# Peptides against a protein of PDB entry 5OK6, part 52

Target 1, 215 residues: chain A of PDB entry 5OK6
Amino acid sequence: ELPGLDSQWRQIENGESGRERPLRAGESWFLVEKHWYKQWEAYVQGGDQDSSTFPGCINNATLFQDEINWRLKEGLVEGEDYVLLPAAAWHYLVSWYGLEHGQPPIERKVIELPNIQKVEVYPVELLLVRHNDLGKSHTVQFSHTDSIGLVLRTARERFLVEPQEDTRLWAKNSEGSLDRLYDTHITVLDAALETGQLIIMETRKKDGTWPSAQL

## One batch from the design tools (peptide; made by RFdiffusion4, then SolubleMPNN)

Design b2_p14_4_s3 (from b2_p14_4, 6 letters changed)
Fold by OpenDDE base, seed 4:
Structure b2_p14_4_s3 (fold): chain B 215 residues (1-215), chain A 14 residues (1-14)
Amino acid sequence: as target 1 above (215 residues)
Amino acid sequence: DSFVAEKPKLNDTP
């Protein structure tokens, strides 16, 4: 059942679970398409529940690039294309209005950056490959705050590398050369890794030599 | 050269 309009406004815009709630690292937030949200604002501010301004089901279709992988369009801007809601507020709106049939929720995480918290709308999608099979990639999402060590562990897991095998990472740069990721403690952000970037996992040979040292 | 590959496109998911 839909709550009263003033109750909806207070639950979503105001209070401890509202849109203006302080960001906390690791929490889930959700994207809502801006025009739908503005129509909802107009509806609940109008004071008439029978108003023709009723927003209907949440529809995020304009935010998606495709309906197969449900990837976001590039270059979406907060406050212009979408609003961010904390999980509690999102779940209230979905329970009241529903979500368009077949659309997944657009869930994102709060990350801690050196000076600010933000919702990470665009995590980094890396193309993981082996040095000896560059044609077989695994696309994996990482946070900008994830370590290179996590990228390496993830690559090892995806390629079923045995614990005794020694591995290291290379990033293909914009110039087409390879930069070795020496420090596994730095973040994806600190390493300046970008979406669509090729990350090559090199495996040490049984003779103790590296494949790259023979080039 | 085992590391020479064609530059992948940003969205080249295999």
Scores: peptide ipSAE 0.012, ipTM 0.491, DockQ to the pose 0.121
Fold by OpenDDE base, seed 5:
Structure b2_p14_4_s3 (fold): chain B 215 residues (1-215), chain A 14 residues (1-14)
Amino acid sequence: as target 1 above (215 residues)
Amino acid sequence: DSFVAEKPKLNDTP
């Protein structure tokens, strides 16, 4: 059942628990398409429940590039294309208005960068490959705050590398050369890794030599 | 912590 319009506004737009609340690392926030949200604002601010400004169900269709993997369009801007709501506010809106049938919620995490907290709308998509089979990539999403060590562990897991096997990473750079990722403690951000970048996992040979040392 | 690059030794995707 829809609560009163003033109650809706206070639950969604308040500075303590609503849209204006402080970001906290690890919390989930949700994207809402901007035009729908603006129509909702107009509806609840208008004070007439029977108004033609009723927003209907939440429809984020315009934010998606495809309905197969539900990827976001590139270059979406907060405040222009979408608004961000904390989980509680999102769940209220979904409970009151519904979500378009078949659309998943657009959930994102708050990340902590050295000087700022932000909702990470676009995680980094890396192409993980093995040094001996460059044609078989696994696309995996990582946070900018994830360590190279996590990328390496994830690659090992995806390629079913045994615990006793030694592995290391290389990144394909913009010049088409390979840069070795020596420090596994730096972040994806610190390593300047980008979406679509090829990351090569090299596995040490049984003879104790590295494949790259023979090239 | 610095990103340390090495000279390319692996064959890249053609």
Scores: peptide ipSAE 0.014, ipTM 0.518, DockQ to the pose 0.087
Fold by OpenDDE base, seed 3:
Structure b2_p14_4_s3 (fold): chain B 215 residues (1-215), chain A 14 residues (1-14)
Amino acid sequence: as target 1 above (215 residues)
Amino acid sequence: DSFVAEKPKLNDTP
């Protein structure tokens, strides 16, 4: 059953689980398409439950690039394209209005950056390849807060590298050169890695030489 | 070797 309009407004905007609540690292937040959210605001502020301003089910279709992988469009802006809601507020809206059939929720995590908590709307998508097979990429998502060591471990796992094999990473830079990722303790953010960037895993040869040392 | 095929310039300086 839909709660009263004033109750809806309080739960979503001004409640302990409202839109303006403090971010906390590791919490889930959800994207809601801005026009739907504004229609909902107009509906609950209008004071008439029978109003023609009823928002209908939540429809995030305009936020997606595709309906196969459910990737977000690039360059979406908070407050312009979408609103962020904490998990409790999102679940209230879904329970009241429903979600468009077949659409997944757009769940994102709060991450801790050096001086700010942020909802990570766009995790970094890296193209992982082996030095000996550049044509076979694996796209993997990482948080900006993930370490280069995690990227390396993930690459080793995806390529089925044996524990005794030595590996290292290279990033292809904007100039098309390769920068070696020496420090595995720094984050994806600290390494300035970007979505769509090619990351090359080099495996040490059985003779103890690196393939790159022969270039 | 695939590195050689794309001839990427390696910046191996730390």
Scores: peptide ipSAE 0.012, ipTM 0.530, DockQ to the pose 0.789
Fold by OpenDDE base, seed 1:
Structure b2_p14_4_s3 (fold): chain B 215 residues (1-215), chain A 14 residues (1-14)
Amino acid sequence: as target 1 above (215 residues)
Amino acid sequence: DSFVAEKPKLNDTP
């Protein structure tokens, strides 16, 4: 049974775990398509549970570019295309109205940036390759707050690099040149790495030379 | 500078 309309409004908008609550790093938030959410607002503010304004199940179809990988469309804007709800509020709405059949929830994390928390709607998808096999990419998602050191560790794991093998990263820039990622302590954001960017893992040779130094 | 543009020819070794 659906809660009373005033109870729904208070729980989602004005509750301690409502939409307007402070962001906390590492917490999950969820995207809800804006028109559905506005329909829900109109329904619960109307005061009539039998109103023709009933929103139906949550349908985020317009936010997805594909129904295979469930990737978001590019350039979606908060407040225009979607609203962000904390996990508790999302789970209440799903419990009350359901989610469209087969659609996954659009879960995102709060990240800490200098002087601000944000929900990271678009994490960075990097194309990880080995220097000697550029045709075999591993697409891996990273937070903008992840270190280059994490990208390197992830590349080593994906390519089954042994602990004794030395590796380093290169990023292919927009000019088609390679920028060496020297500092492994900076973030993906600080390195200005972008979705679809090629990241090359170079492995040191057994003779102690780097492949790139022989070219 | 954490980034130096080097132009290594990555050889696609087939």
Scores: peptide ipSAE 0.015, ipTM 0.524, DockQ to the pose 0.075

Design b2_p14_4_s4 (from b2_p14_4, 7 letters changed)
Fold by OpenDDE base, seed 1:
Parts: sequence; C-alpha cells; structure tokens
Structure b2_p14_4_s4 (fold): chain B 215 residues (1-215), chain A 14 residues (1-14)
Amino acid sequence: as target 1 above (215 residues)
Amino acid sequence: DSFVAAKPELNDTP
C-alpha cells in the first residue's frame, strides 16, 4: 500500500533522507526523470489519492540514449531533465510506484571538488590503449576526482603489465598532439581529461629506453 | 610502430 500523501511528500522532500539533504562524498544519489517527478509532486500535493494525477511507475526512458548499455544522453540538466534523490528517497519511490520494466536505476556518486560537493552525473570515459597497438582500446570510466595514478594502474591491469615493467601515460589533445601526463597525483579534472579522449600507455623497453624517445 | 610515427606530435615538455 502507498503511504499517505503527506507522508510521501515529507519522506522524499524533507527530513534526514530528503531531496534537500546535504551532499556527502561517496554517497549514492539517483536520477528521476523530471516530468515523472513533477507529476508525483502534483499527485501528493493534491490531497486526493484517487486523483487522475497518479504518476504510475518511474520511467527514465527519455534520459537514456540506448537501452543496451543504458548510457545517459549528453547535456542533461538538473532541474530541467531530471531530479536527484538520495538513495533512501529513491528506494522509497521505487517501492511505492515501481520502476519501468527492464530499466536500471541511474545511480551516481557524490564527489568532493575543491569548493563544493556535487553528484557526478557524467563520469569521464577514457579510451585506454598501448603505444604499440593503438587499434585495441579499453573504454574505462573514471571520476573527475580520480588521480592520474589510478588511470595508470587501471591501464596496467587491463593490459596485464607485469610489476617490473615501467609505464607512463600520454593524452591525445584536441589539436591531435600527445601531452605527457607527468604528475600522477593530479586528478582527471585537473588534467582536463574528457570523455572519448585517447590515453596511451607507453611501456619502457628492456634496454631501458622509451619507445617515444626512439627515431 | 604507430606511436613512433606520432613522435613529432609528442609534447614531452612539463
């Protein structure tokens, strides 16, 4: 059974687990399609449980660009296309109304930026390649707050690099040149890495020379 | 080696 309309409103909009609660780094938040959410607001504010304003099941179909990988459309805007809910509020709505069959939840993490917490709706998808095989890419998702050191470790793991092998990263820039990622302590954000960007892992040769230094 | 061919486009200056 659905809770009372006032109880639903209080549970989702207010209190310790409401939409307006403070963001905390590492917590999960969920996207809800804006039209559905506005219909729910109208329903619970109307005071009539039998109203024709009943929102039905949560349907986020308009937020997805594909139904295979369930990737979000680019350029979605908070408050226009979607609303963000904390995990508890999302789980309440799903338990009360259901989620459209086959659709996954759109879970995102709160990240800590220098001056603000935000929900990272669009993590960075990097194309990881080896210097000797640019045609074989691994697409890997990273937070903007992840270090270049994590990108390097992830590349080493994906390419099965042995611990004794020395490696470094290059990023293909917008001009088509390759910029070396020297500082492994800076973030993906600080390095201005973007989705779809090619990241080249260079492996040092057995003779101690770097492939990029030869010829 | 496609990487070596891209060497002129390397920005290895910190």
Scores: peptide ipSAE 0.021, ipTM 0.638, DockQ to the pose 0.666
Fold by OpenDDE base, seed 5:
Structure b2_p14_4_s4 (fold): chain B 215 residues (1-215), chain A 14 residues (1-14)
Amino acid sequence: as target 1 above (215 residues)
Amino acid sequence: DSFVAAKPELNDTP
């Protein structure tokens, strides 16, 4: 059942629990397509429940680049293409209006950067490869706040590296050379890793030598 | 071994 229009507005457009609430690291927020959200605003502000401004089901189709992996289009901008809602507000809207059939919710996490919290709409997609097979990549998403140590562990897991095997990472830079990722405690952000960047996992040889030492 | 064959320039400094 749809609540009264004023109740809907207060539930969603609230500084304490709604759209304007403070961001907290680790919380889930959801994207809502801007046109739908503006239609909803017009509907609830109009004061007529029978208005032709009824927004219908939430439809985020225009935010997706594909309906297979449900990846977002690149370059979407908050306030222009979408709005961000906290989980509670999102769930209310879905309960009231529904979500377009087959569309997943666009859930994102709040991350803590050195001076700000933000919803991480675009996690970093890294291309993980082994040094001996550069043509077989695993695309894996990481937060900008994830450590290089996590990237290394993830690469080891994806490539089924045994615990006794020693591994290290190289990042392919813009010049086409490889930068060794020495410090595993820095973040993806601190290492300036970008979406689409090739990350090479080098595995130490049984003789104790590194493949890169033979270049 | 594509890594060895490609012989990329390596920045192996901390």
Scores: peptide ipSAE 0.267, ipTM 0.845, DockQ to the pose 0.919
Fold by OpenDDE base, seed 3:
Structure b2_p14_4_s4 (fold): chain B 215 residues (1-215), chain A 14 residues (1-14)
Amino acid sequence: as target 1 above (215 residues)
Amino acid sequence: DSFVAAKPELNDTP
């Protein structure tokens, strides 16, 4: 059953537990399509539960680029294209109105940056390859707050690199050159790595030389 | 050191 309109408003817009509550690192937030959310606001503010302003099921179809991988469209803007809700508020709305059949929830995590918490709507998808086989790639998602060390460990795991093998990373830049990722303690953000960027894992030779040092 | 990957093949000559 739908709660009373005032109760719905308080649950979703309450500054302590709703949409306006402080972001906390590691928490899940959810995207809601802006037009649906505005229709819901109008419905609950109107005070008439039988109003023609009833929003129906949550439908995020316009936020998706495709219905195969359920990727978001590029360049979506908070407050223009979507609203962010904390998990509790999202689950209330879904329980009250439903979610369009077959659509996944658009769940994102709060990340902590040096001066701000934000919901990471667009995590970074990196294309991981080996230096000697650029044709075999693994696409892996990372947070902007993940370290280059994590990217390296993930690459080693995906390519089944033995613990005794020494490896390092290179990023292909916009000019087509390769920039060596020397510091493994910096973040993906600090390294300015972007979605679709090629990351090359170089493996040290048994003779102790690096393949790149012979170029 | 940045190098222009003229051929992205790091020639790992076996």
Scores: peptide ipSAE 0.022, ipTM 0.607, DockQ to the pose 0.091
Fold by OpenDDE base, seed 4:
Formats: structure tokens, C-alpha cells, sequence
Structure b2_p14_4_s4 (fold): chain B 215 residues (1-215), chain A 14 residues (1-14)
């Protein structure tokens, strides 16, 4: 059953778990398409539950680039294309109105950046490859706050690298050159890694030499 | 070896 309109407004906008609540690192937030949300606002502010302004089920279709991988469109802007809701508020709206059939929720995490908490709408998608097989990539999402060490571990896991094998990472830069990722303690953000960037995992040869040393 | 064959410019100096 739908709560009263005032109760809906209070729960979603001004509640303890409302839209304007402080961000906390590690929390889940959800994207809601802006037009749907504005329609909901108009509905609950109108004071008539039988109003023609009823928003219907949540439909985020316009936010997706595709309905196969459910990737977000690039360049979406908060407040223009979508609003962010904390998990509790999202779950209330889904409970009240439903979500369009087949659409996944657009869940994102709050990350801690040096001076701000932010919902990370666009994690960094890296193309992980081995130095000897550049044509076989694993696309993996990383937070901007993830370490290069995590990227390396993830690459090793994806490529089933044995524990005794030594590996290191290179990033292909915009000029087509390879920058070695020496410091594994810096973040993806600190390394300025970008979505779609090729990350090459180099494996040390059995003779103790690196393939790159022979270029 | 695709890595060697491509001969990308390497920035291996910190």
C-alpha cells in the first residue's frame, strides 16, 4: 500500500535516510532518472493521490546505453539526468511504485576522495591484458580509490597467474607509450587511469629477465 | 610476442 503523500515526501526528501542525508564512505546509493523523480515530486506535492500526475513504476531506461550489459550512458549529470537516493529511500520507492520490468537497480558506492565524499557513478573500467596476448582483454571496474596493487592482484587472478610468477603493470597513455606503474600503493585516481585505458600485465621470464627490457 | 612486436615507447624511468 502506498503511504500518504506527505509521508512519502518526508521519507524520501527529509527523512533520516532521505536524499539530502550526508554521504558516508562505503554506503550504497541508487540513481533515479530525473524525469521520473520530478513526476514523483509533482505527484506527492499535489496533495491528490488520485492525480493524473502519478509517476508509475521507476523507469531508468534513458540512463542506460544498452539493455544487455546495463551500462550507463556517458556524461550523465546529477540533477539533470538523475538524482541520487540512499539505499533506504530507493528501497521505499521501489516498494511503493516498483521498478520497470527487467531493469536492474543502478547501485553505486560512496567513495572518500581527498577532500570530499562522492557517489562514484562512473567507476574506472580498465582493459587488463597480458603483454604476450594484447588481443585478449578483461574489462574490470575499479574505484578511483582502489590501489594499483589491487589492479595488479586482480589482473593476476583473472589471468590465473601462479604465485611464484612475478608481474608488473604498464598503462598505455594517450600518446601510445607505456607508463610503468611502479608504485602499487597509489590509487587509480592518483595514477590518472581512465575508463577504456589499456593496462598491460607483464610477466617476468623464467630466466629472470623482463620482456620489456628487450624492446 | 605482441608486446615486443608492437615496440611501444616505454617510460620505464621513474
Amino acid sequence: as target 1 above (215 residues)
Amino acid sequence: DSFVAAKPELNDTP
Scores: peptide ipSAE 0.025, ipTM 0.665, DockQ to the pose 0.865

Design b2_p14_5_s1 (from b2_p14_5, 9 letters changed)
Fold by OpenDDE base, seed 3:
Formats: C-alpha cells, sequence, structure tokens
Structure b2_p14_5_s1 (fold): chain B 215 residues (1-215), chain A 14 residues (1-14)
C-alpha cells in the first residue's frame, strides 16, 4: 500500500534524509529519470491519490545507451535528465512504485574531491594494454579519486605480472603522444585521465633496460 | 616535461 502523498513528499524531499541531504563520501546514491520524478512530484503535490497523474513504475530506460551492458548515455545532466536520490529515498520509491522489469538500478558512489563531495555518475573507464601487445586490452573502471598506483597495480594483476617484474605506465594523450605517468600517488583526476584513454603498461627488460629507452 | 615517446606499433588506427 502506498503511503499518504504528504508522507511520500516528506520522505523523499526532506532536506535531512531525502534528496537535499548532504552528500557523504562512500554513500550510494541512485539516478531517477527526470520526467518520471517530475510526474511523481506532480502526483504527490496534487493531493489526489486516485488522480490520472500516477507515475507508474520507475523507468530509467532513456538514461541507458543499451539494455545489454546497461551503460549510461554520455552527457546526461543532473536536474535535466535525472535526479539523484540517497539510497533510502530510492528504496522507498522502488518499494512504492516498483522498477521496470529487468532494469537495474543506477547506483553511484559519493566521492571526496578536494573541495566538494560529488556523486560520481561517470567513473573513468581505461583501456589497459601491455607495451608489447597493444591488441589485448582490458577495460577497467576507476574512480577519479583512485591513485595512479592503483591503476598500475590493477594492470599488473590483469596481465599476471610477477611481483619481481618492474612496470610503469604511459597514457596516450589527445595528440597521439605518450605521456609518462611518473607520480603514482596522484589521482586519476589529477592525471587528467579520461574514459576510453589508452594506458600502456611497460615492463622492464631482464637486462634492466626499459623498452621505451631504445626508441 | 612529459617525455613524448612514440612506441613503434601504435598505429593511429587503434
Amino acid sequence: as target 1 above (215 residues)
Amino acid sequence: SPSHLAFTGIDDTV
């Protein structure tokens, strides 16, 4: 049974626990398609639970680029295309109205940036390759707050690099040149790495030389 | 300064 309309409004829009609550690092937030959310607002503000303004089940279909990988469309804008809700509010709406059958929730994490908390709607997808086999890529998702050191460790793990082997990273830049990722302590954000960017893991030779030093 | 390295075999087609 649906709660009273005023109760729904207060639970979802309450600035302390609802949509307007402060972001906290590590929390899960969920995307809701904007038109559905606006329809829900109109429904609960109308004061008539039997009105023709009933929003139906949550349907985020327009936010997805495909129903295979359930990736978001590029360039979606908060407040225009979607609304962000904290986990509690999302779960209330799903319990009240349901979610479209077979459609996954769009869960995202709050990250800590130097001056702000942000829901990371678009984590960075990097193409990891080895310097000697550019044809074998591993696509891996990273937070903007992840370190280059984590990217390197992840690359080593994916390519089954032995602990005693020395490795380092290069990023292919927009000009097609390779930029050496020297500092492993900076973040993906600080390194200005972008989705779809090629990251090359170079492995040191047994003779102690780097493949790149011979170029 | 970023050292630009051209790895032989990064064809522009990838």
Scores: peptide ipSAE 0.022, ipTM 0.608, DockQ to the pose 0.074
Fold by OpenDDE base, seed 1:
Formats: C-alpha cells, sequence, structure tokens
Structure b2_p14_5_s1 (fold): chain B 215 residues (1-215), chain A 14 residues (1-14)
C-alpha cells in the first residue's frame, strides 16, 4: 500500500534521507527522470490519492542512449533532465511505484573534489591497450578521483601482467601524440583524461629496455 | 614524445 501523500513528500524531500540532504563521499545516489519526478511532486502535493496525476512506475527510458548497455545519453543536466535522490529515497520510490520493466537503476557515487562534493554522473571510460597489441582494447570505467596508479594496476590486471614485469602508461592526446603519465599519484581529473581516450600500457623488455626508447 | 604511429609499429611479439 502507498503511504499517505504528505508522508511520501516528507520522506523524499525533507526527511533525513531526502533529496536535499548533504552529499557524502562514497554514498550512492540515483537518477530519476525529471518529468516523472515532477509528475510525482504534483501528485503528492495535490492531496488526492485517486487523482489522475498518479505518476505510474518510474521510467528512465529517455535518459538512456541504448537499452543493451544502458548507457546514459551525453549532456544530461541535473534539474533539467533528471533529479538525484539518495539511496534510501530511491528505494522508497521504487517500492511504492515500481521501476519500468527491464530498466536498471541509474546508480552513481558521490565523489570528493578539492572544493565540493558531487555525484559523478559521468565517470571516465578509458580504452586500455598494450603497446604491442593496440587492436585489443579493454574499456574500463574510472572515477575522476581515481589515481593514475589505479589505472595502471587495473591495466596490469586486465592484461594478466606478472608481478615481476615492469609497466608504465601513456595517454594519446588530442594531437595524436603520446603523453607519458609519469606521476601515478595524480587523479584522472588532474591528468585531464577523458572518456574514449586511449591509454597504452608499455611493458619493459626482458633485456631491461623500454619499447618506446627505440622510437 | 613518441608518435602514436611509431609506437604502433613495435610489433614486439615477445
Amino acid sequence: as target 1 above (215 residues)
Amino acid sequence: SPSHLAFTGIDDTV
């Protein structure tokens, strides 16, 4: 049974788990399509549970570019295309109204940036390759707050690099040249890495030379 | 910086 309309509104908007609560790094938040959310607001503010303004099940179809990989459309804007809800609020709405059949939840994490906490709606998707086989890519998602060291470890894991093998990273820049990622302690954001960018893992030769040193 | 084309040519199938 649906809770009372005033109780729904208080739980989602003004509760301890409401949409206006402070962001905390590492917490999960969920996207809700803006039109559905506005319909829900109108319904619960109307005071009539039998109103024709009933929102139905949550439908995020317009936020997805495809129904295979469930990737978000590019350029979605908070407050225009979607609203962000904390996990508890999202789970309440799903419990009350349901989610459209077959649609996954759009879960995102709060990240800590130097001066602000933000829900990271668009994590960075990098194309990881080996220097000797550029045709074999692994697409891997990273947070902007992840270190280059994590990117390197992830590349080593995906390519089954043995612990004794030395590796290093290069990024293909917009000019088509390769920039060496020397500092592994900086973030993906600090390195200005972008979605779709090619990241090349170079493995040191058994003779102790680097493949790129012959270039 | 090594050119992307030069780096792709290292078919070091070791």
Scores: peptide ipSAE 0.024, ipTM 0.615, DockQ to the pose 0.086
Fold by OpenDDE base, seed 5:
Structure b2_p14_5_s1 (fold): chain B 215 residues (1-215), chain A 14 residues (1-14)
Amino acid sequence: as target 1 above (215 residues)
Amino acid sequence: SPSHLAFTGIDDTV
């Protein structure tokens, strides 16, 4: 049974546990499609539980570009296309109204950026390849706050690189040239890596030379 | 700056 309308409003729209609560790094937040959320607001603010403004089940269909991988559309904007709710508030709405059958929840993490917390709606999707097989890519998601060292470790794991093999990364830049990622301690953000960017893992030869040194 | 195409041509020589 649905809680009272005022109780729903206070549970979702409050500064302590609801939509207005402070962001904390590592917390899960969820996207709710804006029109559904506005319909819910109108329903609970109307004060009539039998109102024709009843929002029905949560339906985020318009936020997805595909129903196979459940990827978000590009260029979605907070406050225009969706609202962000903390996990507790999301779970309340799902328990009250349900989620459209077959749709996954759109869970995202709060990240710590320089001087700001942000819900990372769009993690960086990198195309990881080996220097000797550019046609075989692994698409992997990274946070903007992940280190280049993590990207390198992930590439090594995906390509089953043995511990004794030395590897390093190159990023294909917008000009089509390769920039070597020397510092593995900087973040994906600091390196200005973008979604769809090709990251080349170079493996050191058995003779101790690097393939790129012969260029 | 090395081109990405230059990497693939070098491994065939080992």
Scores: peptide ipSAE 0.026, ipTM 0.612, DockQ to the pose 0.086
Fold by OpenDDE base, seed 2:
Structure b2_p14_5_s1 (fold): chain B 215 residues (1-215), chain A 14 residues (1-14)
Amino acid sequence: as target 1 above (215 residues)
Amino acid sequence: SPSHLAFTGIDDTV
């Protein structure tokens, strides 16, 4: 049974555990399609549970570009296209109204940036390739806060690189040249890596030479 | 300067 309308409002919108709560790094937040959320607001604020304003099940279909990989559309804006809810609030709404059949929740993490906490709605999708086979890419998502070291480890794992093999990364820049990612301790953000960017893993030869010639 | 990497096996088409 649905809780009372005032109870629903308090659970979802209260400042301590609701939509307006402070962001904390590592927490899970969920996207809710804006139209559905506004319909829910109207329903619970209307004071009539029998109202024709009942929102029905949560349906985020308009936020997805595909129903295969459940990728978000590009350029979605908080407050315009979606609302962010903390995990507790999301789970309440799902328990009360349900989620559209077969549709996954849109879970995102709060990340710590130098001056702000942010829900990372769009992680960076990198195209990982080997220097000797550029035609075989692995698309992998990384947080802006992930280290280049993690990108390198992930590339090694995806390409089944043996522990004794030495590897390094290059990023293809906007000019088409290759920038070496020397510092593995900096973040994806600090390295200014972008979605769709080609990241080349170079493997050192057994003779100790690198395939790349520094020109 | 970003060292122009010529991978001997990367066709200049990337």
Scores: peptide ipSAE 0.025, ipTM 0.615, DockQ to the pose 0.096; fails the geometry check

Design b2_p14_5_s2 (from b2_p14_5, 8 letters changed)
Fold by OpenDDE base, seed 3:
Structure b2_p14_5_s2 (fold): chain B 215 residues (1-215), chain A 14 residues (1-14)
Amino acid sequence: as target 1 above (215 residues)
Amino acid sequence: PAWHQHFTGADDSL
């Protein structure tokens, strides 16, 4: 059942789990298309439930670049293209109005950066490859706050590397050179890794030499 | 030389 208009407004905007609440690291937030959200605001502020301002079901179609992988368009701006809602507020709106049939929710995580908490709308997609088979890539999504150590562990898992095998990472930079990722404790952000960047996992030889050191 | 030439270690044929 649809709550009263004032109750909807209070729950979504002014509640303890409302839109204006402080971000907390690790929490889920959801994107809502801006025009739909503005239509909902007009509806609940109008005071008439039978008004022509009824927003209908949530439809985020304009935020997607494709309906196959449900990837977001590049360059979307908070407050212009979409609104961010905490999980509780999103679930209320979906329960009241529905979501467009077959369309997935746009869930994102709050991350902690050195001086700010932010919803990570665009996580980093890296292309993981082995040094000896550059033609076989695994695309994997990472947070900007994930460590290079996590990228290395993920690469080892995807390539079924045995625990006794020693491995290290190289990143292909914008100049086409390879930068060795020496420190595994720095983040994806600190390493300036970007979406679509090639990350090469080098495996140490049985003789204890590195393939890259014999060049 | 292109970095691509550097990762083709000949010894993975074992």
Scores: peptide ipSAE 0.017, ipTM 0.535, DockQ to the pose 0.075
Fold by OpenDDE base, seed 1:
Structure b2_p14_5_s2 (fold): chain B 215 residues (1-215), chain A 14 residues (1-14)
Amino acid sequence: as target 1 above (215 residues)
Amino acid sequence: PAWHQHFTGADDSL
């Protein structure tokens, strides 16, 4: 059953679990399409439950670039295109109004950056390849806060690299050159890795030489 | 292979 309009407003906007609550690293937040959210605001502030301002089910269709992988459109702006809600607030709205049939929730994580918590709306999708088969990529999503070490481990796992095999990463830069990712402790952000970037896993030869060292 | 020409990183002599 839908709660009273004032209760809805307090729960979503002004509650301890409302839209304005502090961000906490690792917590889930959800995107809500801005026009729907504004319609909901108008409805609950209007004071009439039978108002023609009833927002209907949540529909984020305009935020997606595709309905297959449910990828977000590029360049979406908080407060213009969408509103961010904490998990509790999102679940309340979904329970009250529903979500458009077949449409997934747009869940994102709070990440810790050096001086700020942020909802990571756009995690990095990297194209992982082996040095000897550049045409066979694995697309893997990473947080900007994930280490290069995690990227390397993930590449090793995806390519079924044996524990005794030594491997290293290269990133293809904007000039088309390959920059070696030496420091595995830095983040994806610190390495300036971007979505769609090619990451090459090089495997050391049995003779102890690297393929890249042999011109 | 064509990819060898694009390496900018030094080989760490491990």
Scores: peptide ipSAE 0.016, ipTM 0.554, DockQ to the pose 0.314
Fold by OpenDDE base, seed 4:
Structure b2_p14_5_s2 (fold): chain B 215 residues (1-215), chain A 14 residues (1-14)
Amino acid sequence: as target 1 above (215 residues)
Amino acid sequence: PAWHQHFTGADDSL
């Protein structure tokens, strides 16, 4: 059952779960397509529940580049293309209006950057490969705040690397050269890793030599 | 492998 229009407005905009509440690291926030949200605002502000301004189900279709992997379009702007809602507010709207059939929620995490909390709308998608099989990539999402050490561990896991095998990472740069990711304590952001970037996991040979050192 | 030609940085063989 839909709550009263004033109650909806208060819950989503001005409540403890409101859109304008402070971000907290690790929290989930959700994207809502801007036009739908504006239609909802108009509906709840109109004061008539039977109004022709009823927004219908949440439809984020315009935010997606495809309906296969449900990737967001590039270059979406908060306040222009979408609004961000706390998890509680999102769940209220979904419970009241529904979500378009088959669409996944667009869940994102609040990350802690050195001086700001931000909803990470675009996590970094890295192409993880092995040095000996560059044609078989695993696309994995990482936060900008994730360490290179996590990227390495994730690569090891995806490629079923045995614990006793030594591995290291290389990043393919924009010039097409390979930069060593020496420091595993820096973040994906600090390493300036970007979506679609090739990350090569090199595995040390049984003879103790690195494949890269032999050319 | 062809990719070895593109290594930047000293491969300090640890």
Scores: peptide ipSAE 0.020, ipTM 0.559, DockQ to the pose 0.269
Fold by OpenDDE base, seed 5:
Order: structure tokens, then C-alpha cells, then sequence
Structure b2_p14_5_s2 (fold): chain B 215 residues (1-215), chain A 14 residues (1-14)
């Protein structure tokens, strides 16, 4: 059953558990399409439960680029295209109004950056390849806060690299050259890695030489 | 392919 309109507003908009609550690293937040959310605001602020302003089920269709992988459109802006809700508030709205059939929730994580917490709406999608087969990529999502060491471990796992094999990473730069990722402790953000960027895993030869040294 | 010639950085073998 739908709670009273004032109760809905207070549950979703409050500063302790609602939309206005502080971000905390590792927590899940959810995107809600802005037009739907504004319709909901108008409904609950109107004071008439039988109003024609009833928002219906949550429909995020306009935020998706595709209905196969449920990727977000590029360049979406908070406050214009969507609002962010904490998990509790999202679950209340879904419980009250439903979610459009077949649409997944748009869940995102709060990340800790040096001076700010933010919801990471767009994780970095890297194209992982092996030095000997650049035509066979694995697209993998990483947080901007993930280490280069995690990218390397993930590449090793995806390519089924044996524990005794030594590996290192190269990033294809804007000039088309390959920059070696020497420091594995820096983040994806610190390394300035971007979505769609090619990351090459080089495997050391059995003779102890690197493939790149023979070029 | 051109990418082979574009490795930047010191090789640890040098």
C-alpha cells in the first residue's frame, strides 16, 4: 500500500536516510530518471492521492543506450537527466510504484576520491589484450579508485596466465604509443586511464627477455 | 603493425 504523500516525501527527501544524506564510500546508490522523479515530486507535493499527477512505475528507459547490456547513455548529468537515491529510498520507491518490466535497477557505488566522495556513475571500461593477440579484447569495468595492480591481476585471470608467468601492462596513449604502467600502486584515475583505452598485457618470454625489447 | 614500434619507457633488461 502507498503511504501518505507527506510520509513519502519525508522518507525520500530527508537528510539522514533519503536523497540528501551524506555519501559513504562503498554504499550503493541508484539512478532515477529525472522526469519521473519530478512527476513524483509534483504528485506528493500536490496533496491529492487521486491526482492525475500519479507518476506510475519507475521508467529509466531514456537513460539506457541499449536494452541488451543496459549501458547508460554517455554524458548524462545529475540533476538534469537523473537523480541519485540511496538504496533505502530507491527500494521504497520501487515498492510503492514498481519498476518498468524488464528494466534492471541502475546501481552505482560511492567512491572515495582524494577530496570528495561521489557516486561513480561511469566506471572505466578498459580493453584488455595480450601483446601477441591485439585483436582479441576483453572489456572489463574498473573503478577510478582501483589500482593498476588490480588491473594486472584481472588481466592475468581473464587470460588464464599461469602463476609462474611474469607479466606487465602497457597503456595505449593518445599519440598511439604504448606507455608502460610501472607503478602498480597508483589508481586508474592517477594513471589517467579512460573508457575504451587499450591496455596491453605483455608476458615475459621463457628466455627471460620481454617481447617489447626485441622491437 | 605500427604498435610494435611504439613501446615507450625503459626496458628492465637495459
Amino acid sequence: as target 1 above (215 residues)
Amino acid sequence: PAWHQHFTGADDSL
Scores: peptide ipSAE 0.019, ipTM 0.585, DockQ to the pose 0.225

